Peptides against a protein of PDB entry 3QIS. Designs and how they scored, part 97

Target 1, 334 residues: chain A of PDB entry 3QIS
Amino acid sequence: PSLELSRREFVFENVKFRQLQKEKFQISNNGQVPCHFSFIPKLNDSQYCKPWLRAEPFEGYLEPNETVDISLDVYVSKDSVTILNSGEDKIEDILVLHLDRGKDYFLTISGNYLPSCFGTSLEALCRMKRPIREVPVTKLIDLEEDSFLEKEKSLLQMVPLDEGASERPLQVPKEIWLLVDHLFKYACHQEDLFQTPGMQEELQQIIDCLDTSIPETIPGSNHSVAEALLIFLEALPEPVICYELYQRCLDSAYDPRICRQVISQLPRCHRNVFRYLMAFLRELLKFSEYNSVNANMIATLFTSLLLRPPPNLMARQTPSDRQRAIQFLLGFLL

## One batch from the design tools (peptide; made by RFdiffusion4, then SolubleMPNN)

Design b2_p14_3_s3 (from b2_p14_3, 7 letters changed)
Fold by OpenDDE base, seed 5:
Structure b2_p14_3_s3 (fold): chain B 334 residues (1-334), chain A 14 residues (1-14)
Amino acid sequence: as target 1 above (334 residues)
Amino acid sequence: SEFAKLLEEIGKQY
């Protein structure tokens, strides 16, 4: 068996969070026998590609002189955004197209990723006074390392920060402030707020706006701005309620006093963001006659975003655990 | 509102 490939080198320029890019190529059976092809893992890999890449089709059968189009799709989801923002991973891969009883054909994937405030830690964003696209990649690495060390110090209740050498961190990320300020000013009376989906084109404009500027106004509908806040919270590498406090939140769900004590133990930036979001959501609930927002809907929606089970427990979440998590948030909305 | 004052206070940082 033998294949001819129309292209073997692919470059994906300016890859962004949630922006799909596609490159296509053709494979042709230039042999005299039918052949089966598949993309296969390299020797040390569990998957045939990195999580931000997909081939379609990834396997198939070709008769003699048959040709098939293969799409290479690059898409950075919440699962890949953090490792690309830090530079731990890059837009580089090698695909192995295997031919049964034949040769291996190698495809080279390359490109560049543009960092996003989506998928960046709350700690790093609190230290970032400028849009992320204005920050050198070397400085982003330093900000993540510094943020990790500050989180650990906050948890250990250790020595007062020598406030003298580093710029004071923001109380909340500017991106969260911009989203909430817009929603408070323009969306309090918006019918079906957080219930109607945004437009995908507007969501991309909002993400690009927050990554590149500090706007006076966020572009798009109130529904798109509201969904952008949900996407931001979902994409956080560490949820607003840190994984280490997850079980304590469930255990305290029916005691409002203990719930407040658990929140007081969050790192400063996480605690500030939590209190700020709860204050905003309580303000929206005052306009329930206009915006159709109620406490049960909001608690159910935001629980999955703010109070996520640790990755090792995700597959074991019971309906009882989910109800306790909702009850925990209800104690801050009512 | 109380929230509007909080929002304004936080906004003085940006």
Scores: peptide ipSAE 0.389, ipTM 0.933, DockQ to the pose 0.856
Fold by OpenDDE base, seed 3:
Structure b2_p14_3_s3 (fold): chain B 334 residues (1-334), chain A 14 residues (1-14)
Amino acid sequence: as target 1 above (334 residues)
Amino acid sequence: SEFAKLLEEIGKQY
C-alpha cells in the first residue's frame, strides 16, 4: 500500500489558550490495494501526539484512488497551558502516519505559543505588574522558578520575604482583581450569575484582554466575565488552596476555627486570593434576591475550583470528601 | 461595604 499526502509540514502560529486552530491535509491511496492508515506513537511515547494536538480522523480505510481529509487540531486546554506558558513544552511535534503493512509517513508540527495569565501560578502573577504578553518569555521562566522558591519558603515559615531591591509582589494577581472588580461593579444584580454560561467568543476576548492589557472595563457579558473567573481558577497549576493542605481542609471542615488556621498556613498570595474571593462571594450573597446566588450553589461551584484533590487522590475522591470540601467553603461564606 | 474598601485598598497596587 502507498499514500500520497498533500502536505507534511504544518505551522500553527500564535497558538493561544482555549483557541482551537485547525490545519487540514489530504491523503490519497495511490496504490492498487485498500489500505488502513493510523497515527501511531513513536517508540517511547504512549500517545501518537502531544496533549494539545489531535488528528481527525486518526485512523481509517482508503480504497484505491480514495481520498480523505485529515484535520490537525491544536487546542491548549487547562492540561497543557501551564507547561506551554513556562516554555517547558512547545508547539512542536512529529506525527507518524502508519500504513498497515506499508510505510510510515512523518508529519512535522511546528508553531509558537502565546503565553496566558490563565494557567500561570498565583505566585508568578503576583510578580507580574504588566500583562503577561509584555513580559519576555525568558523572564516568565525565571518568575515561575522564583515563585516556586518563594512559595516553599513561605510554607516553611522561613526567612521573611527579603524586602530587598526586588519589587514587592502584588497582594493578588491583577487579573483576579480586574475580574472581581468588574463583577462587583456590574454583576451584583445579574440574574443567574455563575449559573448561566458565557459566550465562547466573549471568553476568548476576555482572556486576550487580560493577557495583553490592563483594561478599564472587561469586555463581554457579566456571565462571560463570571465564567472567565471560573476558568481562571480552574486553569491554575495549583488551586487557590494548595494541594498540601487539601486533606487538612477536609479534616477541619466542621471546625471553623481550625479551617481559618489551615487557611493561615497558605502561601501569602494564595491566602490573599482565598480571602479576597471569599469576601467577594459573601458580598454577592447579599444580593441573592437579584442574582439568585446562594451559599450552597457557590460553595458547590467554587469547591471544585479552589479545593481540588491532589492528582494522586483525584480518582479516590468519595462523596463524603466532596461534602467535607463543600462544608469547608461554607464556613467562609456564612 | 467592607468588601468595597478591600477592593479599593487592593486596587491601589494597580
Scores: peptide ipSAE 0.456, ipTM 0.946, DockQ to the pose 0.868
Fold by OpenDDE base, seed 2:
Structure b2_p14_3_s3 (fold): chain B 334 residues (1-334), chain A 14 residues (1-14)
Amino acid sequence: as target 1 above (334 residues)
Amino acid sequence: SEFAKLLEEIGKQY
């Protein structure tokens, strides 16, 4: 069997978080026999491509002189965003298009990723006074490494954050402040806030806005801004309540005093964000007559975002654990 | 509100 490929090199320019890009090419059976094609893993890989890439179709049959269009789809989800933001991974891959009883055809994927504040650590964002797109990539790497080390030191109570005035971290990420400021100013009376989904186009505009600027106003509907906050919290590499405290939050869920003690043990940035969000949500609940928001809805929604089970425990989360997690947050909303 | 004051205070950092 033999194939002709219309293209073998693909460049994905300016790849962004949650923005789908597609490149298409054709494969044609220029042989005399039917062929089966498939994308196959390289020797050391479990998958035929990186998590942010897919081929569609990824396998199929071609009769002699048949042609099929293959779409290469690049999509950076919450699962890939952090590793791309840090530069640990890049928009580069090699796909192996295999023919049964035939040759391998290599496809080169390249491009550039534009960093996002989505999927960046709270620690790094608290050190980032400018939009992430204004920060040199080299400095982003340094900020993530330093932020990790400072988180660990903070958890170990080893070194007080040296309050050197010029390098003092922000109390909360500017991106969180901007989202909450907008919601507080414009969305407190919004009917069905956090219950109505945003628009995908508006979500992309909000993400781009937060990545590139410090806007006076966030674009899009209140629903899109509200959903952008949820997406931001979901995309955090470490949830607002650090994984190390997850079980202690569940164990303390019915003791408000112990709950507050557990939160006090969070790294400074995480603790500040938690308290800030809880203060905002309590304010939002005062407008329940207008926005139809109640404490149970908010606690249920934000629990999965703020108090995520550690990856090793995700498969073991019980309905009781979920209820305890909700109860933990309710103690800060009421 | 108390929250509005907190928001404004934090906002001075940006």
Scores: peptide ipSAE 0.460, ipTM 0.946, DockQ to the pose 0.835
Fold by OpenDDE base, seed 1:
Structure b2_p14_3_s3 (fold): chain B 334 residues (1-334), chain A 14 residues (1-14)
Amino acid sequence: as target 1 above (334 residues)
Amino acid sequence: SEFAKLLEEIGKQY
């Protein structure tokens, strides 16, 4: 069996968070026999491609002289954004198109990723006074390393941040401040806030805006800005309530005093963001007659974002755990 | 509101 490929090298320029890119190529059976093709894992890989890449179709049969179009789809989700932001991963891969009883065909995937404030840690973002696209990639790496060290120090030592550090971290990321400021100014009276989805095009514009600028006004509808806040919280590598405190939040869910004590143990940036968000959400609840927002809806929605189970416990989350997690947040909304 | 004051206080950093 033999295949002819129309292209073997693919370049994905300016890959961004949540922006789908597609490249297509054709494979043709130039042999005299039917053939089966499949994308196969490389040695020591479990998957035929990186998580941000997909081939469609990834397998199939071709009759003699048959041609099929294959789409290579690049999509950076919340699951890939963090490792791409840090430069731990890159827009580079090699696909192995295997022909049954035939040879392998290698496809080279390359490109560049544009960093996003989405999927960046709260600690790193609190150290970024400028938009992430203005920050050199080398400095992003340093900021993540420093952020990790500061998180560890903050967990181990209730030491006040030494007032003498020449660059004080922001109290909250500018990106979350911008989103919440916009929602507070313009969305408090928005009917069905957090219940109506945003527009995908507007979400991309909001992401690009936050990655590249400090806008006076965020573009898009209030629904898109609200959803962008949800996406931001969902994409955090470490949730607003750190994984280390997850079980303690559940255990304290019905004791408001202990709940507040647990939150006080968060790293400074996480604690500030949590308090800021809770204050904002309590403010939105005052406008429930206009925005149809209620405490149970908000608690349910934000619980999955703010109080995520650690990866090792995700598969074991019970309905009781979910209810306790919701109850924990309700104690800050009421 | 209390939140408006908090927002203004935080906003002074940007």
Scores: peptide ipSAE 0.364, ipTM 0.928, DockQ to the pose 0.868

Design b2_p14_3_s4 (from b2_p14_3, 7 letters changed)
Fold by OpenDDE base, seed 3:
Structure b2_p14_3_s4 (fold): chain B 334 residues (1-334), chain A 14 residues (1-14)
Amino acid sequence: as target 1 above (334 residues)
Amino acid sequence: SEFAELLEQIGKQY
């Protein structure tokens, strides 16, 4: 069997978080026998492609002289955004298109990724006074490394932040401030806030706006701004309540005093964001007659975002653990 | 409100 490929090199320019890009190519059976094609893993890989890439179809049959269009879809989800933001991974891959009893055809994927404040650590964002797209990529790596070290020092209650010549970190990320300030000003009376989904186009505009500017006003509907906050919290490489405190939050869920002590042990930026969000959500609850927001709904929604199980425990989360996690947040909303 | 105070405190940084 043999194939002819219309293209073997693909370039995905300006790849962004949650923005789907597609490149298509045609494969043709120029042989005299039917062939089965499939994308196959390389020798040491478990998958035929990186997590941000997909081929559609990834396998199929072609009769002699038959042609099929294959779409290469690039989509950076929450699962890939952090490693792309740090430059640990890149928009580069090699796909192996295999023919059953035939040859391998190699496809080269290349491109560039544009960093996002989504999927960036709270620690790094507190050090970014300018939009992330204004920060040189080389400096993003340094900021993540420095942020990790400062987080560890904060958790260990060791050396006070050297108040030296380094610009003092922000108390909360500007992106969180912008989203929450907007929602407070404009969305407190919004019916079905956090219950109605935003528009995908507006979400992309909000993300791009936060990545590239410090806007006076966030674009889009209140629902889109609200969902953008949820997406931001979901995309955090580490949740607002750090993974190391997860079990302690569950264990303390019915003791409000211990819950507050657990929160006091968060890194400064995480603690500030948590307190800021809880204060905001308590303010929204005062407008429940207008916005239909209630404590149980908010606690349920935000628990999955703020108090995520560590990756090693995610598959083992019991309904009891989930209820304890909700109860933990309820103690800050009521 | 606690939130307004936090907004004012945080907003002074921006």
Scores: peptide ipSAE 0.222, ipTM 0.884, DockQ to the pose 0.836
Fold by OpenDDE base, seed 1:
Formats: structure tokens, sequence, C-alpha cells
Structure b2_p14_3_s4 (fold): chain B 334 residues (1-334), chain A 14 residues (1-14)
């Protein structure tokens, strides 16, 4: 069996968070026999491609002289954004197109990723006074390393941040401040806030705006800005309530005093963001007659974002755990 | 800043 490929090298320029890019190529059976093709894992890989890449179709049969179009889809989700922001991963891959009883065909995937404030840690973002696209990639790596070390120090030592550090971190990321401040100013009376989806084009504009600028106003509808806040919280590598406190939140869910004590143990930036969000959400609840927002809806929605189970416990989350997690947040909304 | 005032208000509520 033999294949002819129209292209073997693919370049994905300016890959961004949540922006789908597609490149297509053709494969043709130039042999005299039917053939089966499949994308196969490289040695020691479990998957035929990186998580941000997909081939469609990834397998198939071709009759003699048959041609099929294959789409290579690049999409950076919340699951890939963090490792791409840090430069731990890159827009580079090699696909192995295997022909049954035939040879392998290698496809080279390359490109560049544009960092996003989405999928960046709260700690790193608190150190970024400028938009992430203005920050050199080398400095992003340093900021993540420093952020990890400070998170560990803050968990181990109730030591006040030494007042002598020449650049004080932001109290909360500017990006989340911009989102929440916009919603507070413009969306308190928005009917069906957090219940109506945003527009995908507006979401991309909001992401690009936050990545590249410090706007006076966020573009898009209130629904798109609200959804962008949800996406931001969902994409955080470490949730607003750190994984280390997850079980303690569940255990304290019906004791408001212990709940507040647990929150006080969060790293400073996480604690500030949590308090900021809860204050904002309590303010939205005052406008429930206008925005149709209620405490149970908000608690249910934000619990999955703010109080995520640690990766090792995700598969074990019971309905009781979910209810306790919701109850924990309700104690800050009411 | 309005932001600092909001943080102070939030800090006093907890």
Amino acid sequence: as target 1 above (334 residues)
Amino acid sequence: SEFAELLEQIGKQY
C-alpha cells in the first residue's frame, strides 16, 4: 500500500486560547490495493498527538485512487493553556500517519503560541502590572517559579510580605478586577446574568483585550463579560480556593465561623480574589429583581469554578460532597 | 483608588 500526501508541514501562527485553527491536507491512495490509515502514537506516547491538536478523520480506509481530506485542528482549551503560557509545552508536534502493512508518514506541526492571562496563576497575575502580551516569555517563567515559591512560603509561614520588596504584588489580578468592575458597573441590572451565554466572537475579543491592554471598558455584552469571568475562573491552574483547602471547606460547610477561618488560610492573592468575588456576588444578589440572580443558582455555578476537587479526588466526588461545597459558598453569599 | 476602597471594605466584612 502507498499514500500520497498533499502536504506534510503545517504551521499554526499566533495560536491563542480558545481560538480554533484548522489546516487541511489530502491523502490519496496511489497504490493498487485498498489501504487502512491511522494516526498512531509515537514511542512512549499514549496519544497520537498533543492535547491541543486533533486530526479528523484520525483513521480510515481508502480504495485505489480514493482521496480523503484530513483536518488538523489546533485548539487550546483550559486543559492546555497553562502549560503553553509557561512555555512548558509549545505548538510543536510530529504526527505519525501509519499505513497498515505499509510505511509511516511523518507530519510536522509547528507554530507559535500567544500567552493568555487565562490559564495563568493568580500569583503570577498579581505580579503582572502590564498585560501578559507585554511580558517577555522568559519573565513569565520566572514569575511562575516565584509564584510557586511564594505560595509555598505563604502556606508555611504567616510571615507578612516584607514591605521592602521594590514591587508590591497587586492585591488581585488586574484582569479579574477589570471583569468584575465592569460587571459591577454595567451588569447589576442585566436580566438573566450568568444564565444567558455570551457570544463566542465577543468572548475572543474580551480575552484578546485583557491579554493585550488595560481597557477603560471591556468590549461585548454583559453576558459575554460574565461568561469571560466564568472562563477565567475555570481556566485557573489553581482554583481560587486552593486544592489544599478543598476537604476543609467541605468539612466546615455548615459552620460559618470555620468557613471564614479556612478562607483566611488561603494565599493572599487567592483570599483577596475570593473576598472580591463574594462581595461582588452579594452585590448582584441585591439586584435579583432585575438580574434574576439568586443565591442557590450563583452558589451552584461558582462552586464548580472556585471549589474544585483536587485531581486525585475528581473521580470520587459524591453528591454529598457537591452539596457541602455549595453550602460552603452559600455561607458567603447570604 | 476605588479598588483599594473596595478591598478595604471587603477586608472589613471578613
Scores: peptide ipSAE 0.091, ipTM 0.824, DockQ to the pose 0.116
Fold by OpenDDE base, seed 4:
Structure b2_p14_3_s4 (fold): chain B 334 residues (1-334), chain A 14 residues (1-14)
Amino acid sequence: as target 1 above (334 residues)
Amino acid sequence: SEFAELLEQIGKQY
């Protein structure tokens, strides 16, 4: 069997978080026999491509003189955003298109990724006074390394980090401040807030806005701004409640005093964000007559975002664990 | 409100 490929080199310019890009090419069976094609893993890889890439179709049959269109889809989800922001991974891959009893065809994927405040750690964002797109990539790497070291220091030393002459970290990321301030000013009376989905185009505009500017007003509907906050919290590499405290939160869920003690053990930025969000959500609940928001709905929604199980426990989360996690947050909303 | 005061306090940092 043999194939002709219309293209073998693909460039994805300016790849962004949650923005789908597509490149298409054709494969044609120029042989005299039917062939089966598949994208196959390289020798040391478990998958035929990186997590941000997919081929559609990734396998199929071609009769003689048949042609199939293949879409190469690049999509940076929450699962790939952090490693792309850090530069640990890049928009580069090699796909192996295999023919059964035939040859391998290599496809080269290249491009560039544009960093996002989405998927960046709270610690790093608290050090960023400017939009992330204004920060040199080299400095982003340094800020992430420093953020890890400061998280460890903050967990080990309950001592206030000496307010030395380095620019004091922000109390909360500017991105969270912007989102919450907007929602507080404009969305407290919004009917079905956090219940109505945002518009995908508006979400992209909000993400781009937060990545590139410090706006006076966030673009889009209140629903899109609300969903952008949820996406931001979901995309955090370390959730607002650090993974190390997850089990302690569950164990304390019915003891409000222990719950507050657990929160006090969070790194400063995480603790500040948690308190800020809880204060906002309590304020939002005062407008329940207008916004149809109640404590149970909010606790259920935000629990999955703020109090995530560690990756090794995700598959083991019981309904009891979920209920405890919800109860933990309810103790801060009521 | 406690939240409005917190917003104002945080907002002064920006």
Scores: peptide ipSAE 0.240, ipTM 0.891, DockQ to the pose 0.893
Fold by OpenDDE base, seed 2:
Structure b2_p14_3_s4 (fold): chain B 334 residues (1-334), chain A 14 residues (1-14)
Amino acid sequence: as target 1 above (334 residues)
Amino acid sequence: SEFAELLEQIGKQY
């Protein structure tokens, strides 16, 4: 069997978080026998492509002189965004298009990724006084490494954050401030806030806005801004309540005093973000007559975002654990 | 509100 490929090199320019890009090519059976094609893993890989890449179709049959269009889809989800933001991974891959009883055809994927504040650590964002797109990539790497080390030191109570005035971290990420300030100013009376989904186009505009600027006003509907906050919290590499405190939050869920003690043990930035969000949500609940928001809805929604089980425990989360997690947050909303 | 004051305090950093 033999194939002709219309293209073998693909460049994905300016790849962004949650923005789908597609490149298409054709494969043609220029042989005289039917062929089966498939994308196959390389020797050391479990998958035929990186998590942010997909081929569609990834396998199929071609009769002689048959042609099929293959779409190469690049989509950076929450699962890939952190690694791409840090430069640990890049928009580069090699796909192996295998023919049964035939040759391997290599496809080169290349491009550039544009960093996002989505999927960046709270620690790094607190050190980032300018939009992430204004920060040199080399400095982003340094900020993530330093942020990790400072988090660990903070948890170990080893070194007080050196209050050197010029390098003092922000109390909360500017991106969180912008989202919450907007919602507080404009969305407290919004009917069905956090219950109505945003628009995908508006979500992309909000993400781009936060990545590139410090706007006076966030674009889009209140629903889109609200959903952008949820997406931001979901995309955090470490949830607002650090994984190491997860079990202690569950264990303390019915003791408000212990709950507050657990929160006090969070790294400074995480603790500040938690308190800031809880203060906002309590304020939002005062407008329940207008926005139809209640404490149980908010606690249920934000629990999965703020108090995520550690990856090793995700498969073991019980309904009881979920209820305890909700109860933990309710103690800060009421 | 306590929250508005907190927002203002945080906002002064930006």
Scores: peptide ipSAE 0.226, ipTM 0.888, DockQ to the pose 0.893

